# Peptides against a protein of PDB entry 4Z63, part 2

Target 1, 334 residues: chain A of PDB entry 4Z63
Amino acid sequence: LCLGMNDLTGNIPEDLFHLKRLNLLGIQENRLSGSLSREIRNLSSLVRLDVSWNLFSGEIPDVFDELPQLKFFLGQTNGFIGGIPKSLANSPSLNLLNLRNNSLSGRLMLNCTAMIALNSLDLGTNRFNGRLPENLPDCKRLKNVNLARNTFHGQVPESFKNFESLSYFSLSNSSLANISSALGILQHCKNLTTLVLTLNFHGEALPDDSSLHFEKLKVLVVANCRLTGSMPRWLSSSNELQLLDLSWNRLTGAIPSWIGDFKALFYLDLSNNSFTGEIPKSLTKLESLTSRNISVNEPSPDFPFFMKRNESARALQYNQIFGFPPTIELGHNN

## One batch from the design tools (peptide; made by RFdiffusion4, then SolubleMPNN; aimed at target 1 V221; its pose is not in this set)

Design b1_p26_5_s1
Fold by OpenDDE base, seed 3:
Structure b1_p26_5_s1 (fold): chain B 334 residues (1-334), chain A 26 residues (1-26)
Amino acid sequence: as target 1 above (334 residues)
Amino acid sequence: SAAARAAAERREAALEREQDESLIFA
């Protein structure tokens, strides 16, 4: 049953929850309000539940133990409060959980040993507090993780050295500290291709440790951290780099010539730093900027990116990295 | 349609709240 993208208002009719054979309920992009009924438990055949982009409020009902076939739960852009229900945090069937842009709070807790099928987690823009859950690497299939814009604090857990499934990770604007530790840990994530750390590590030094290595790194975004230091030498070994944003930091020194050696680099933002010297001539030889055929078919994060042209401008949403125009921004480096 | 405009406005309002997620500065 797909009722998305309408102007439906009020509550879901209770009779809808009597549809025991229903595999897909999509009621997204409406004006549905009130609490999400606990009677969703009656939808025992449910594989996909999409209630996103509504006006739902209250706590998410703790009925997911009665939904043994549920693979996809999309609840983004609602007014949900409280925590993740225990039954949801223990769901063995769930592949994707998206609760981005809600008012969920408390400590983030997931039983990753039970959540054996979880591959995508989006909890961005919530009110989760405390520390990052140390047991996230126990979610052995978890590839996509957005925890951006929460009130986490402290450091990236040491356990994330074992986060082998992690490919796309955003921790943007989550009050994290110790970038040296974070990078030192995350370099062990051998499948990590996308790393977003914007608006963290306030005023710290960007580590220039040659022992750091991110072999598969395609997207690195560490903007607006007021980071000190220079262009990190370890980054030169990330030969697959496609997007680099280090803007709005306090980075100094020259832009190194090796930045033009990245064959796939199509987006570079080093603006609003304190770089000096000449623009490397190698930047004029970036193959990705000369070729019209940027392969659009590379896997992207499940979470959106937001591009803000200036501090006062409205951010533009990009659902795919390749939606970004080929860009070299080196402005405001005085 | 009026419905399409209302949907667009809701999307825009939601996007405005989400602007600080995975922020790339241009």
Scores: peptide ipSAE 0.216, ipTM 0.790, DockQ to the pose 0.791
OpenDDE base, seeds 1, 2, 4, 5: peptide ipSAE 0.241, 0.118, 0.203, 0.194; ipTM 0.794, 0.758, 0.787, 0.785; seeds 1, 2 fail the geometry check

Design b1_p26_5_s3
Fold by OpenDDE base, seed 2:
Structure b1_p26_5_s3 (fold): chain B 334 residues (1-334), chain A 26 residues (1-26)
Amino acid sequence: as target 1 above (334 residues)
Amino acid sequence: AAAEEERARRLAEAFEREQDTSLIYR
């Protein structure tokens, strides 16, 4: 049953929850309000639940143990409070959990040993606090993780060295510290292609450790961290780099010539730093800027990117990195 | 009209809140 993109108001009729053979319930993009009914438990055949973009409030009901077929739960952009209910945090069937842009709070806890099917987790823009969950790497299929805009404290857990499934990771604006440790850990994530760390590590030094290596890194965004240091030499080994944003930092020194050696680099933002010297001539030879042969069919994160043209401008949402215009931004340097 | 405006407002507010999830500055 798909009732999304309407102007439905009030609560979900309770009789809807008597549909025991229902595999898909989509009621997204409405004005549905109140608590999400516990009677969802009656939908024992449910595979997909989309309640996103509503006015739901209260706690998410702890009924997911009664939903053994549930693969997709989308609840983004609601007013949900409390934590992730225990049954949801232990769901062996769940592939995708999206609870972005809610008011969920407390410590983030998932039983990753039970969540054997979880491949996408979006909990961005919530009120989670404490530390990043150390057991996330135990979610052996977890590929896409958005934890941005929460109040995590401390550093990236050492256990994330074993996060082999991780491909897309956003931790932007999550009060993280110790960028050196974070990069030192995350380099072991051999499948990591997208890393967003914007608005963290305030005033720290960007490490220039030549031992750092990100084998499959395509997208690195570490903007607005007030980072000190220079262009990191270790990045030159990330031959698949497509997007680099290091804007709004305090980086110094020259822009290295190797930045033009990235065959796939189509978006470069080094603006609002303290770079000096000449613009590398190699940038004018970037194949991605001269040839239209960018493979548009590459997998992208499930979480959106937001691009602001300036601090006062509304961001533009991009669901795909390849939606970005080819860009070299070197403005506002010394 | 009012319903559309409210939807637009909610979308805008949601969008503003989500900007920090994967923010790229230009």
Scores: peptide ipSAE 0.162, ipTM 0.805, DockQ to the pose 0.814
OpenDDE base, seeds 1, 3, 4, 5: peptide ipSAE 0.133, 0.025, 0.025, 0.019; ipTM 0.790, 0.660, 0.628, 0.604; seeds 3, 4, 5 fail the geometry check

Design b1_p26_5_s4
Fold by OpenDDE base, seed 1:
Structure b1_p26_5_s4 (fold): chain B 334 residues (1-334), chain A 26 residues (1-26)
Amino acid sequence: as target 1 above (334 residues)
Amino acid sequence: SAAAEAAARRREEALLREQDTSLIYR
């Protein structure tokens, strides 16, 4: 049953929950309000539940133990409060959980040992607090993780050295500290292709440790951290780099010539730093800017990117990295 | 329509809340 993208209001009719053979319920992009009914438990054949982009409030009902076939739960952009219900946090069937842009709170706890199928987790823009859950690497299939815009104070857990499934990670604006530790840990994530750390590590030094290596890194975004230091030499070994944003920091020194050696680099933002010297001539030879062959078919994060044209501007949403225009931004340096 | 405008506003408000989740500054 797909009723999405209408102007439906009120609650879901209770009789809808009598549909025991229902595999797909999509009611997204409406004006549905009130609590999400506990009677969703009666939908024992449910594989996909999409309630996103509504006006739902209250706690998410703890009925997911009665939904043994549920693979997809999309509840983004609602008014949900409380935590992740225990049955959801223990779901062995769940592949994707998207609860971004809600008012969920408390300590984030998932039973990753039970969540054997979880591959995508989006909890961005909530009110989770405390530390990052140390057991996330126990979610052995977890590839896409957005935890941005929560209050996860402290450091990236040491356990994330074992996060082999991790490919796309956003922790933007989550009050994180110790960038050196974070990068030192996350370099062990052999499948990590996208790392977004914007609005963390305020005033720290960007490590220039030549021992750091991100083999598969395609996207690095570490903007607006007030980071000090220079362009990190370790980044030169990330030969697959496609997008680099280090804007709105306090980085100094020259832009190194190796920045033009990235064959796939189509988006570079080093603006609003304190870089000096000449623009590397190698930037004029970036193959990605001279050849139109940006491989549009590469896997992208499930979480959107947002581009601001200036600090005061409204961000534009981009659902894929390749939606960004080819860009070299070096403005507002010394 | 008023409904479409209200939906647009909600999308805008959502965007404003989510913009820092994977923010690229330019």
Scores: peptide ipSAE 0.319, ipTM 0.869, DockQ to the pose 0.855
OpenDDE base, seeds 2, 3, 4, 5: peptide ipSAE 0.216, 0.313, 0.228, 0.183; ipTM 0.797, 0.861, 0.831, 0.773; seed 2 fails the geometry check

## One batch from the design tools (peptide; made by RFdiffusion4, then SolubleMPNN; aimed at target 1 G124; its pose is not in this set)

Design b1_p27_3_s3
Fold by OpenDDE base, seed 1:
Structure b1_p27_3_s3 (fold): chain B 334 residues (1-334), chain A 27 residues (1-27)
Amino acid sequence: as target 1 above (334 residues)
Amino acid sequence: SIEELIKKAHEEALEELKERQAERLAA
């Protein structure tokens, strides 16, 4: 049953929960309000539940043990409060959980040993607090993780060295500390292609340790951290780099010539730093900036990048890496 | 501050892309 993209108001009719054979319930992009009914437990055949972009409030009901076929739960952009219910945090069927932009709170706890099918987790823009869950690497299929805009004090857990499934990771604006430790840990994530760490590590030094290596790194965003140091030499070994944003830091020294050796680099933002010297001539030879038709056929994860070209312009939300125009931003350097 | 606005913009963009990515992976 798909009723999304309407102006439906009020609660879900109780009679809808009598549909025991229902595999898909999509009621997204409405004005549905109140609590999500516990009677969703009656939808025992449910594979996909989409309640996103509504006005739902209260706690998410702890009924997911009665939904053994549920693979997709989309609840982003609601008013949900409380934690992730225990039955959801233990779901062996769940592939995707999106609860971004809610008011969920407390410590993030997932039983990753039970969540054997979880491949995508979006909990960005919530009120989770405490530390990052050390057991996330136990989610052996977990590829996409958004934990941005939460209050995860401390460091990236050492256990994340074993996060082999991790491909797309965002921790933007999560009050993280120790960038050296974070990078030293995350370099062991051999499948990591996209790393977003913006608005963390305030005033720390960006490590220039040549022992750091990110083999498959395509996207690195570490903007607005007030980071000190220079362009990190270890990054030159990430030959697949497509997008680099180190804007709004306190990076110094010259922009190195090796920045132009990235054959796939189509977006470079080094703006609002303290870089000195000349613009490397190698940047003018970036094939990805000169060739209009880079069909980057690889489905890059939809990591939103904001490009604010003008102070007055609304941040252009680029919702797809592929939607980025070839860009070099070197503005506001000294 | 402009810095705070940019911070907020980066955070909002990251959130929306993750939503879209999650939706694409769910499709």
Scores: peptide ipSAE 0.024, ipTM 0.631, DockQ to the pose 0.065; fails the geometry check
OpenDDE base, seeds 2, 3, 4, 5: peptide ipSAE 0.009, 0.020, 0.017, 0.022; ipTM 0.535, 0.586, 0.542, 0.588; seeds 2, 3, 4, 5 fail the geometry check

Design b1_p27_4_s1
Fold by OpenDDE base, seed 4:
Structure b1_p27_4_s1 (fold): chain B 334 residues (1-334), chain A 27 residues (1-27)
Amino acid sequence: as target 1 above (334 residues)
Amino acid sequence: SALDEALAAVAALLSDLPPLGPGLTTL
């Protein structure tokens, strides 16, 4: 049953929960309100539940133990409060959990040893607090992780050295500290292609440690951190780099010539720093900026990107990395 | 423009979001 993209109001009719053979319930993009009924437990054949973009409130019901086939739960953009229900945090069937843009709170706790199928986790823009869950690497299939816009004070856990499944990771605006430790840990994530750390590490030094290496890094975003230092030499070894944003920092020194050696680099933002010297001539030779036909059919993260060019500008959404226009931004340097 | 429509959709997405500083991010 798909009833998405309407002006439906009120709550879900009770009789809908008698549909024991229902595999898909999509009621997204409506004005449905009140609590999400616990009677969703009666939908024992449910594979996909999409309640996103509604006015649902209260706690998410703890009934996911009665949904043994549930693979997809989309609840983004609601008014959900409380934590992740215990049955949801233990779901062995769940592949994707999206609860972005809610009012979920407390410590984030997932039983990753039980969540054997979880591949995508979007909990961005919530009120989670405390530390990052040290056991996230135990989610052996977890590829996409958005935890942006929460309050995860402290550092990236050392356990994330073992996060082999991690491919797309965002922690933007999550009150993280110690960028040197974070990068030193996350470099061990052999499948990490996308790393977004914007609005963290306030006023720290960007490490220029030649021992750092991100083999498969395609997207690095560390904007608006007030980071000090220079362009990091370790980044030059990330030959697959496609997108680099280090804008709105306090980076100094010259823009190095190796920035033009990235064959796949189509988006570069170094704006609003304190870089000096000449613009590297190698930037004019970036093949990716001259070719209109870069079908980068590369896997994108399941979470969207947002660009804000200045403080007064509206943010632009990009659902896919290839949706970014070829860009070089070097404005507002010295 | 397609950009303005994307901006409008994002503005709707962001209306309930704390103001982002400049730069690329995720929500």
Scores: peptide ipSAE 0.051, ipTM 0.638, DockQ to the pose 0.376
OpenDDE base, seeds 1, 2, 3, 5: peptide ipSAE 0.056, 0.034, 0.024, 0.043; ipTM 0.671, 0.639, 0.625, 0.691; seeds 1, 2, 3, 5 fail the geometry check

## One batch from the design tools (peptide; made by RFdiffusion4, then SolubleMPNN; aimed at target 1 A223 F324; its pose is not in this set)

Design b1_p28_4_s1
Fold by OpenDDE base, seed 5:
Structure b1_p28_4_s1 (fold): chain B 334 residues (1-334), chain A 28 residues (1-28)
Amino acid sequence: as target 1 above (334 residues)
Amino acid sequence: MDAELEKEAREKTREVGEDEPPTNLIFR
């Protein structure tokens, strides 16, 4: 049953929950309000539940133990409060959980040993507090993790050295500290392709440790951290780099010539730093900027990217990194 | 040219009263 993208108001009719053979319930992009009914438990055949972009409030009902086939739960952009219910945090069937842009609070707790199918987790823009869950690496299929715009005080857990499934990770604006530790841990994530650390590590030094290595890194965003230091030498070994944003830091020194050796680099933002010297001539030879034919059919993160076309413009949502125009931003280096 | 679904998704961005970063790329 798909009723998305309408002007539906009120609550879900209780009679809908008698549909025991229902595999898909999509009611997204409406004005549905009130609590999400506990009677969802009656939908024992449910594979996909999409309640996103509504006015739902209250706690998410603890009924997911009665939904053994549920693979997809989309609840982004609602008014949900409380925590992740225990049955949801223990769901062995769930592949994707999206609860971005809610009012969920407390400590983030997931039983990753039970969540054997979880591959995508989007909890960005909530009110989670405390520390990052140390047991996230126990979610052995978890590839996509968005935890941006929460209050995860402290450091990246040491356990994340074992986060082999991690491919896409955003911690933007999450009150993190110790960038040296974070990078030292996350370099062990062998499948990590996208790393977003914007608005953390305020005033720290960007480490220039040549022992750091990110083999599969394609996207690195560490903007607006007030970071000191220079362009890190360890980054030169990330030969697959496609997008680099180090804007709005306090980085100094020259832009190194090796920045032009990245064959796939199509987006570079080094603006609003204190870089000096000449623009490397190698940047003018970037094949990605000159050749139209980079069919990079690469997987993008499941979490949304937003780009401002202008400082005053609304951020546009991009579902794919490759939707970004080829860009070199070197402005405002004073 | 994959259709930029410019869904003006009126993200009810919770106005976390923190000013959006001045950066071109924003993650929410």
Scores: peptide ipSAE 0.388, ipTM 0.755, DockQ to the pose 0.110
OpenDDE base, seeds 1, 2, 3, 4: peptide ipSAE 0.176, 0.187, 0.183, 0.148; ipTM 0.753, 0.729, 0.647, 0.663; seed 4 fails the geometry check

